# Peptides against a protein of PDB entry 7RZF: the designs that were tried, part 46

Target 1, 358 residues: chain A of PDB entry 7RZF
Amino acid sequence: PFQEEHLKQLYKIVPIKDIRNLYVTFPIPDLQKYYKSNPGHYLGHLIGHEGPGSLLSELKSKGWVNTLVGGQKEGARGFMFFIINVDLTEEGLLHVEDIILHMFQYIQKLRAEGPQEWVFQECKDLNAVAFRFKDKERPRGYTSKIAGILHYYPLEEVLTAEYLLEEFRPDLIEMVLDKLRPENVRVAIVSKSFEGKTDRTEEWYGTQYKQEAIPDEVIKKWQNADLNGKFKLPTKNEFIPTNFEILPLEKEATPYPALIKDTAMSKLWFKQDDKFFLPKACLNFEFFSPFAYVDPLHCNMAYLYLELLKDSLNEYAYAAELAGLSYDLQNTIYGMYLSVKGYNDKQPILLKKIIEKM
Target 2, 358 residues: chain A of PDB entry 7RZF as posed
Amino acid sequence: PFQEEHLKQLYKIVPIKDIRNLYVTFPIPDLQKYYKSNPGHYLGHLIGHEGPGSLLSELKSKGWVNTLVGGQKEGARGFMFFIINVDLTEEGLLHVEDIILHMFQYIQKLRAEGPQEWVFQELKDLNAVAFRFKDKERPRGYTSKIAGILHYYPLEEVLTAEYLLEEFRPDLIEMVLDKLRPENVRVAIVSKSFEGKTDRTEEWYGTQYKQEAIPDEVIKKWQNADLNGKFKLPTKNEFIPTNFEILPLEKEATPYPALIKDTAMSKLWFKQDDKFFLPKANLNFEFFSPFAYVDPLHSNMAYLYLELLKDSLNEYAYAAELAGLSYDLQNTIYGMYLSVKGYNDKQPILLKKIIEKM

## One batch from the design tools (peptide; made by RFdiffusion4, then SolubleMPNN)

Design b1_p11_2_s4 (from b1_p11_2, 5 letters changed)
Fold by OpenDDE base, seed 5:
Structure b1_p11_2_s4 (fold): chain B 358 residues (1-358), chain A 11 residues (1-11)
Amino acid sequence: as target 1 above (358 residues)
Amino acid sequence: MKTISDFSTYP
């Protein structure tokens, strides 16, 4: 376990690649025995959320961060880490202290709201869907993976242990959240900007770095992180599928799309899945406009329209993605193309959201 | 949620 001298440390690391990353790391207890509740996954889901009011959304709005990942990682025997990792912009590299302040503000928001059973239920449902419809893996890799995790899980649960949540444990969520404090933090900043400013070399990889104690004033600033009113818990994910019924193959099912509707304003082709038998659909829409490509001005207006539409749909994009739904919007020479793919159950909801923004 | 697959740069 890290001693006090290993906490509240800042590492400035020179990468080989031109990358800018921030790692905010907290030592946590070994959570392996709690795999049925997986409190680290709960916290990672919220901290790593990308929807409105999320940590990432705010940090992106500042122009400081491109991507964010949060979650637990295995450590040595008897302990784990909780890590928040962000990809930094050039501007974000200048605002690392403020970025970390925002992290602690979000963590403080999670403390204030307390553990939410509905969030756990969503995680449970999402993981159950992922398990049920898991793609086939290469047998060799899969068997090797399973053999490795047999050390951690009962034989009867080894296939399900990484996916199926069974127990809501708010006490364990709070326990982990209590470890996410400034006094327990280890910070690593990875940037080429530290080249020539380091005084140590890592023994194994020859990585150049500098280690510094984080000033007590900075720690205190993070300890006094207020409730930033911009941070909100995510809304319930309306796109999580609940109906997985597969309709029987129609007797007249053709191997090719059949024209099932033909009107002056629309044509509709349909093909039933006769191969995969998954509760998924692909909806493709081609919209035709005589104005879409008539001149450069109209072309640019059509482009701008789709960019604005995509921006307006960003609030749903992450929730849809989590639920195994995706959409795509593209300009065509004839107008626009819309595609909606994934689990069929909630596709009408996503389509409605798209249409409402159009 | 993106999974942290590579922590090779972590000290």
Scores: peptide ipSAE 0.028, ipTM 0.673, DockQ to the pose 0.107
Fold by OpenDDE base, seed 4:
Structure b1_p11_2_s4 (fold): chain B 358 residues (1-358), chain A 11 residues (1-11)
Amino acid sequence: as target 1 above (358 residues)
Amino acid sequence: MKTISDFSTYP
């Protein structure tokens, strides 16, 4: 078990690869028995959220981080860790204290808002979808995985335990959130910039590192993290599928896309899925403009337009991805290509959002 | 959730 001497520590680690990472780690109780509520997943979902008002959104806006991951990780017997990991930019490496301050500001926002049942429900629904439509795994790998997780879950639940949430436990969420405090923090910064500045070597892998106590002043700054008005809880994910109905095959289903609409302004081809029988669709749109590639100016304008469109859609990208939707926008020599893929139920919503931004 | 890379969290 971590002793007090192991808390409030900073590790400067030299990587083999040219990477810049920050790990903010909190010791937490063993939550394995609470897999049906999975409070660590709830917190990881919010802390690791990428939408507007998220921690990542703010840190990206400052140019300090590229990616963020939050969640629980198994420790030794009887304890776990909650880890916030970010990929640092070169600039972000200079602002680690401020990055961590923002982490604690976001955590403070979570405390202020309290546990949200609707967020839990979204996690539950997303996990249920992921379970229901999980791809077939190779039998050998699957059996090995199942054999491994049998140590953690009842036999009857071993197939579902990693996915199916059953219980909203705000008390456990608050309990974990209460462990996410500056006084409990362990910070690791991974960067080649620490080469030649380390005084210790890890025994097993020979990793060079330096260990330092985090100054009490810095801890106090993090303890006094205020509510940052830029941080907001995510909005409800409108892209989460709820209808999984698979329509019967049409009697006249063609093996190839059939032209079902032919007008002066549009052609529509349709091919029903006759192979996978998933509640998924692929919508492909090709827009033709005689001006798209007429000259270099128009070509560049079309490119710029698409980049701006993509940027304007970033607010939906993460929520769509979580819900198993994706979109792609490409310039073509004839105009623009749009693809919307994934669960068909909420594709019209995503498509509408795209069109509204166009 | 992207997988937290196997950084050996020192116990």
Scores: peptide ipSAE 0.023, ipTM 0.653, DockQ to the pose 0.095
Fold by OpenDDE base, seed 3:
Structure b1_p11_2_s4 (fold): chain B 358 residues (1-358), chain A 11 residues (1-11)
Amino acid sequence: as target 1 above (358 residues)
Amino acid sequence: MKTISDFSTYP
């Protein structure tokens, strides 16, 4: 376990690749025994959220961060880490202190709101879906993984332990949140901009780095992180599937799409799944307009329209993705193409939202 | 969830 001397440290690391990353690491207790509640997953879900009012959304709006990941990581025996990792822009590299301030503002928001059972329930439901419809893994990799996790879980639970949440434990969520404090932080900045500015070399890989204590003033600034009104908890994910019924194969099911509707304004082809038997569908829409590609102006307007449409749908994109839904919008020489894919149960909801924005 | 890459937190 890290002693106090190892806390409040800043590492400036020179990468081999041209990457800019920030790692904000907190030592936390070993949470392995709490796998049924998985408080680290709960916090990782919220901190790593990409929807409106999320940490990432705000940091992206500032132009400082491209991607964000939050979650627990195994350490040595008897302790873990909670890590917030971001991909930094060039500008973000200049604002690391402010980025970390925003992290603590978001964490403070989580403290202020307290543990939410509905968020836990969403995590539970999402993980249950992921477990139920998990893809086949390569046997060798899977067996090795299972053999490894047998050290941590009862044999009866070894297949489910990483997925199935059973217990809402607000006390454990609060316990982990209490470890996510500036006094418990370790910061690593990875950038080529530190080349020639390092004084240490890592023994194993020869990685050049510099270690510095984080100034007490900076720690105090982070400790005094206020509630940023831009941060909000996510809304309920309306795209989480609940119906997994698979309809029986129709007797007249064709191996190719059959025309089931033909009108002056639309044609509809349908093919039932005869192979996978999953509660999933692919909805593909081709919109035809004689104006879409008639001249460069119309082409550019059609392009701009889709870019604006995509932008207007960004609020749903992450929630849909989490729920195993995706959409795609493309310009075509004939007009536009829309696809909606994933679990069929909530596809009508996503489709409706798309159409309402069109 | 993107897996947190193996960043060794040990110096």
Scores: peptide ipSAE 0.021, ipTM 0.651, DockQ to the pose 0.091
Fold by OpenDDE base, seed 2:
Structure b1_p11_2_s4 (fold): chain B 358 residues (1-358), chain A 11 residues (1-11)
Amino acid sequence: as target 1 above (358 residues)
Amino acid sequence: MKTISDFSTYP
């Protein structure tokens, strides 16, 4: 167990690769017995969210962070860690204290809002989808994984325990949030900029590092993290599929796309899935404009238009991705191409959002 | 949700 002397520590680490990473780590109790509620997954989902009002969105807007991951990690027997990991920009490396302040502001927002059952339900639904439509793994890897997790889960639940949430436990969410405090923090900064500034070497890999106590004034600054009005809980994910019905094959189903609509302004081809029988679809749209490639100016305008459109759709991209939906927009010599792929149930919603931004 | 898989540099 970490003693007080192991907390409030800063590690400056020299990597072999040219990477800039920040790890903000909190020791937490062993949550394995609570796998049916998985409070660490709930918190990781929110802290690691990429939508508007998220921690990542704010840190990106400042140019300090490229990516963010939050979640629990196994420790030694009887304890775990909650880790927030970010990929730092060069500028972000200069603002680590402020980045961590923003982390604590977001955590404070989570405390203020309290546990949300609807967020748990979304996590439950997403995990259920992931379990149901999980790809086939290589047998050797799969068997080794199952053998490993048999130590943690009942035999009857070993296949489902990592995926299927069963219990909303706001008390456990609050318990974990109570451990995410500055007095419990361990910070690691990974950067080549620390080369020649280290005084210790790690025994196993020879990694050079420096360990420092975090100043009490910095800890107090983080403890006094206020509510930042830029941080908001995510909106409900409208793209989560709920209907997984596989439609029967049509009697006239062809192995090739059939022309089902032919008008002066549009042609529509359709092919039913006759191979995979998944509740997924691929929608492909080709838009034709005589102006798209008529001259260099129009070509550049069409390019700029598409870049602006993509930017305007970024607010939906993460929620769609979480729900197993994707879209692609490309310029063509004739106009533009749009593709929407994934679970068919909520594709019309995503398509509508795209069209509304067009 | 990306999983924290690579902590090879964590002391």
Scores: peptide ipSAE 0.029, ipTM 0.648, DockQ to the pose 0.101; fails the geometry check

Design b1_p11_3_s1 (from b1_p11_3, 5 letters changed)
Fold by OpenDDE base, seed 5:
Structure b1_p11_3_s1 (fold): chain B 358 residues (1-358), chain A 11 residues (1-11)
Amino acid sequence: as target 1 above (358 residues)
Amino acid sequence: ETINTGKPKWS
């Protein structure tokens, strides 16, 4: 376990690749025994969320961060880490202290709101869906994985332990959240900009780095992180499937798409799944416009339209993705193409959202 | 994004 001298440290690391990353790491207790409640997953889900009012959304709006990953990571025996990792822009590299302040503001928001059972339930449901409809893995890899995790889980639970949440434990969520404090932080900044500014070399890989203590004044600033009004808990994910019924094959089902609607303005083709028998569907729409590709101006306008549409749909994209739904919008020489894929139950909801933004 | 989260995938 890290001692006091290992905390509140800043590492400036020179990468081989031209990357800019920030790692904010917190030592936490070993949570393996709490796999049925998985409090680290709960916090990772919220901190790593990409919807409106999320940490990432705010940091992106500032132009400081491109991507964010949050969650627990295995450490050495007897402890784990909670890590918030962000991909930094060039501007973000200049605002690392402020980025971390925003992280603590979001964490403070989580403290203020307290553990939410509905969020846990969503995580539970999402994981249950993932388990139920998990893709077939290669037997060799799967067997090796299972053999490895037998050290951590009872035999009867080994297949379900990584997926099925069983217990809402707000006490454990609060316990982990209490470890996410400035006094418990380790910060690593990875950038080529530190080349020639380092004084240490890592023994194993020869990575050049500099280690510095984070100033007490900076720690204090982070400790005094206020509630930033821009941070909000995510809304309930409306895209989580609840109906998994597979309709029986129609007697007249053909191995190829059949034209089931033919009008002056539309043609509809349908093919029932006769192979996979999953509660999933693919909806493909091709829109035709004589103006889409008539000249360079119209082509560019059509492009801009789709970019704006995609931007307007960003608020739903992450929630849909979490729930196993996706959409794609593309320009074509004839107009535009829309695809909606995933679990069929909530596809109409996503499709409606898309149409409303069009 | 969440580290090591279960997510529905296509089969």
Scores: peptide ipSAE 0.055, ipTM 0.611, DockQ to the pose 0.277
Fold by OpenDDE base, seed 3:
Structure b1_p11_3_s1 (fold): chain B 358 residues (1-358), chain A 11 residues (1-11)
Amino acid sequence: as target 1 above (358 residues)
Amino acid sequence: ETINTGKPKWS
């Protein structure tokens, strides 16, 4: 367990690869026994969220961060870590203190809002879907995994324990959230910019690093993080499937796509799944325009159009992805291609949103 | 994204 001397430390690390990363780490209690409520997952879901009003959304808007990952990580026996990891831009590397301030502002927002049962329910539902429709794993890997987790879970729960949430425990959420404080922080910055500025070498890999105490003034600044009005809890995820009905295979089902609609403006091909029997569908749309690739100007305009369209859809992309939906938009020499894939139940919702933005 | 703790990262 980290003692006080190990807290409020900054590590400047020289990577081998040209990467820029920030790790903000908090020691937390071992939460393994709370797997039925999984408070760390709840917090990771929110802190790692990518929708409007999220931590990542704000940090991206500042041009400081490209990606963000949040959640619990196993440590040694008897303790865990909560980690917020971000991929830094060059500009972000200059604003690490401010980035961390925003992290604490978001955490403060979570404290102010308190635990939300509906968020827990979404996590529960998402995990249930993931469990129910989990792909087959390689037997060797799966067996080894199961053997490993038998140390942590009852035999009867070993298959479900990592997925099925059962208990909403706001008290545990608050307990973990209370550990996410500046006085409990460890910061690591990974950048080649620290080359030649280090004074220590890691024993095992020879990684060069410098360790510094975070100034008390900086800690105090983070402790005084106010509520940033730009941070909001995510909206309810409308893409979470609830209907998993699989329609019976039609007697006339063909092994290849059949033309089911033919009009002057559209052709529709359909193939029923005869192999996987999953409540999933793939919707593929090819749009044809004689203007899309007629000259370089039109080509560039079409490209720009799709880039703008994708940008306008960003607010839905993450929520859809969490719910097992995805979309793809591509320019073609004939026009554009749209694909919507995943659980069929909420595909119409995503498709509608895409079309409305088009 | 969220760190999924359910995946034992075996080193």
Scores: peptide ipSAE 0.055, ipTM 0.642, DockQ to the pose 0.121
Fold by OpenDDE base, seed 2:
Formats: structure tokens, sequence, C-alpha cells
Structure b1_p11_3_s1 (fold): chain B 358 residues (1-358), chain A 11 residues (1-11)
């Protein structure tokens, strides 16, 4: 277990690759026994969220961070870590203290709002979908994985334990959240900019690093993190599928797409799945415009239009992705191409949102 | 993104 001397430490690490990363880590109790509620996953879902009002959204808006990952990680026996990892921009590397302040502001927001059962339910539903429609894994890898987790879960639950949430435990969420405090923090900054500024070498990989105590004034600054009004809990994810019915094969189903609508303005082709029998669909739209490729100006305008459209849809992209939906927009010589893929149940919702932004 | 149970990226 980490003693006080191991906390409030800053590590400056020289990477081999040209990468800039920040790791903010907190020691937490072993949560393995709480796998049915998985409070670490709940917090990771929120802290790692990418929607409006999220930690990432704010840090990205400041130009400090490109990506963010949050969640629990296994430690040694008897303890775990909660980690917030971000990919830093060059500017972000100069604002690490402020980035971490924002992390604690978001954590403070989570404390203020308290555990939300609806968020837990979304996590439960998402994990259930992931379990139900999990792709086949390579047998060797799968067997090895199962053998490993048999040490942690009852035999009867070994297949479901990592996926199926059963219990909403706000007390455990609060318990973990209480460990996410500045006094418990370990910070690692990974950057080539520390080359020649290190005084230690890691034994196993020869990684050069410097260890420093985080100043008490900085810890205090993080402890006094106020509520930042820019941070908000995510809205409910409307893209989570609930209907998984597989429709029966039509009598006239053909092995190739059939033209089911033919008008002056549109043609519609349809192919029913006769192979996979999954509650998924692929919607593909080709839009034709005589102006799309008429001259260089129009081509550039069409390109700009799609870039702006994509930007305007970013607010939905993450939620859709979490729910197993994706979209793609491309310029063509004839106009534009749109595809929507994933679980068919909520595709109309995503499609509607795309069309409304167009 | 949410970290699912995985090995440490750093030792």
Amino acid sequence: as target 1 above (358 residues)
Amino acid sequence: ETINTGKPKWS
C-alpha cells in the first residue's frame, strides 16, 4: 500500500516516442468484490465522457488536450488505481497544473450532483448490449482470459461478471469519489522536453525520469477547486438500443439489393440480412447535386460545408458511438455520401439529427 | 473514453 511519502508526487518521464501524456492517478481500494455495482466504471464513464460539458470538452476548447481516458486500473493485490490520462498538446504541457485543477473541478461537480441512478442504468444497458452482441474472440486468448478471471469470480458468473451490472451502489460511488483528492494524487508527465533534465533511471526499461514532491501550495490550490459552471453532467443517451428483434426473412428476399422505390427524385434499394441475423443495419445515402463539382469554388464550398456539418454533429458523435452507432459523411464528385451504421433501433434518431443539421 | 480493465500502460 502507498504510504504518505508516495503520494503528492510528480514524475517527469522521458519517452522514447515523441508523445506528450499526463497521467493523474489515485490509489483506491480493491473494488473487485464490488463488480456487480462497479463504481469505478461509473466514475470512469463520467470523467471520461466526451460530450458537451465534459472534462475533455473543456480541456479541448482551451487547446490543452486532444484525448482523455478515465477509469479504474488493476494494481497489486489489495489495491487499485483510478487514472485520468490525457494526450497533451504543446500548449497543454505548459498548463499541467491548470489541467489538473479542471480535473478536480469536474470531480467536485460529481460530488455536488451526487450519484445518478439513470447514469448507472445507462452503463448497465450499454454493458448488457456489449455482452449480448460480443464478437467471437480467438479461442486461445479467450480461454486464457477466462482462466485468469476465475480467480476473481464465481464459476457461474465468470462469463457475465465483467459486463453485467446488477446493483446501484451510490455509497460505493461516493467512497471512490472520496479517494479522488489532491492529497492522494500521483502525477506523471511524459514528454521529450524533459530530456537532459532527469536524475533517475528506471531499472527495467531504462526510462529516464525525475521525481519531485508536488508543492503544498499546488495541492492546496487543487483542494480549493471550485465549481466550474462549464462542467455539466451528460444528457441521457438517446441512442442506446432497446429493441433487438430480428425480423423474419421476407418471402421475396433476394441475395442482392432490390429496388423498392423508384421516383424522379429518389431510388431506394433494400437488402435484408440473410447471413448474420443481428439487430444492425447499414443506411447509405448518395445525394446528387449538379453544383457539387461544377468548378473549383463549388468543390471547395462543398468540402467546407461537410466539414462544418461534421463539426456541428460532434455533440452526438460520442453518444452514438457509445451506443454502437456510427455515421460517415463524404464528398463525392456528384454530391455527398452519408452512411449510418450500427444497431437499427435508434438509427432513425441519429439520421434525423444529421438531416436537421444539414 | 472509459478505461476498461487493462494492464498498466506504465510499469
Scores: peptide ipSAE 0.053, ipTM 0.638, DockQ to the pose 0.098; fails the geometry check
Fold by OpenDDE base, seed 1:
Structure b1_p11_3_s1 (fold): chain B 358 residues (1-358), chain A 11 residues (1-11)
Amino acid sequence: as target 1 above (358 residues)
Amino acid sequence: ETINTGKPKWS
């Protein structure tokens, strides 16, 4: 366990690769025994969310951060860490204090709203889907993994323990939130800009770094983080599948796509799955336009159109991805290509959102 | 994104 002397520390680290990263780390209790409620996953889901009103959305809007990852990581025996990791832009590297302030503002928002059972239910449902439809793993690797986790879980639960949530425990969520405070923070900044400005070398890997105490004034600023009105809880994820019915294979099913609709304006091909037997579908659309590639100007306009369309759909992309849905938009020499893939149940919802933005 | 499992970096 970290002593008080190890808290409120800033590490400036020189990487081998040209990367800019910020790690904001909080020591937390060992949460392994709480795997049925998994409060760390709940908080990681919210803090790491990428939708409107999220921490990442705000930090991206300022041009300071590209990506954000939040959640629990294993430590040594008897403790864990909650980590918020961001990929910094060059500008973001100059605003680390403000970035961390925004992190604490978001955490304060989570405290103010309190634990939400519906968010837990979404996490439960997502994990259940992931468990039910997980890919086959290599037997050797899988066996070794299971053998390892038998130390942590009962034999009867060893296959499900990492996935299936069973208990909503708002008390444990609040307990972890109480550890996510400025007085309990460790900050690491990774950047080549610290080259020649370090005074220590890590013993094992030779990593150059500088350690310094975070000024009390900065800690106080973070402690006084107000509610930022830009931060909001995610909306309900409308893309989470609930129907997993697989239709029986038709007796006359062909091994190739069959033309099922032929009109002057459209052709529709259909192939029923006869191999995978998953509640998934692939919808592929080719749109033809005589203007798409008539000249360089039209080509560039078509490109710009798709980039703008993708940007306008970004609000749905993360929620769809979490739910096992994806879309792809591409320019073709004849027009535009659209693909929607994943669980078939909510594909019509995603497709409708795409078409409404077009 | 959410961190599911792993060792903390730079801890």
Scores: peptide ipSAE 0.050, ipTM 0.637, DockQ to the pose 0.093

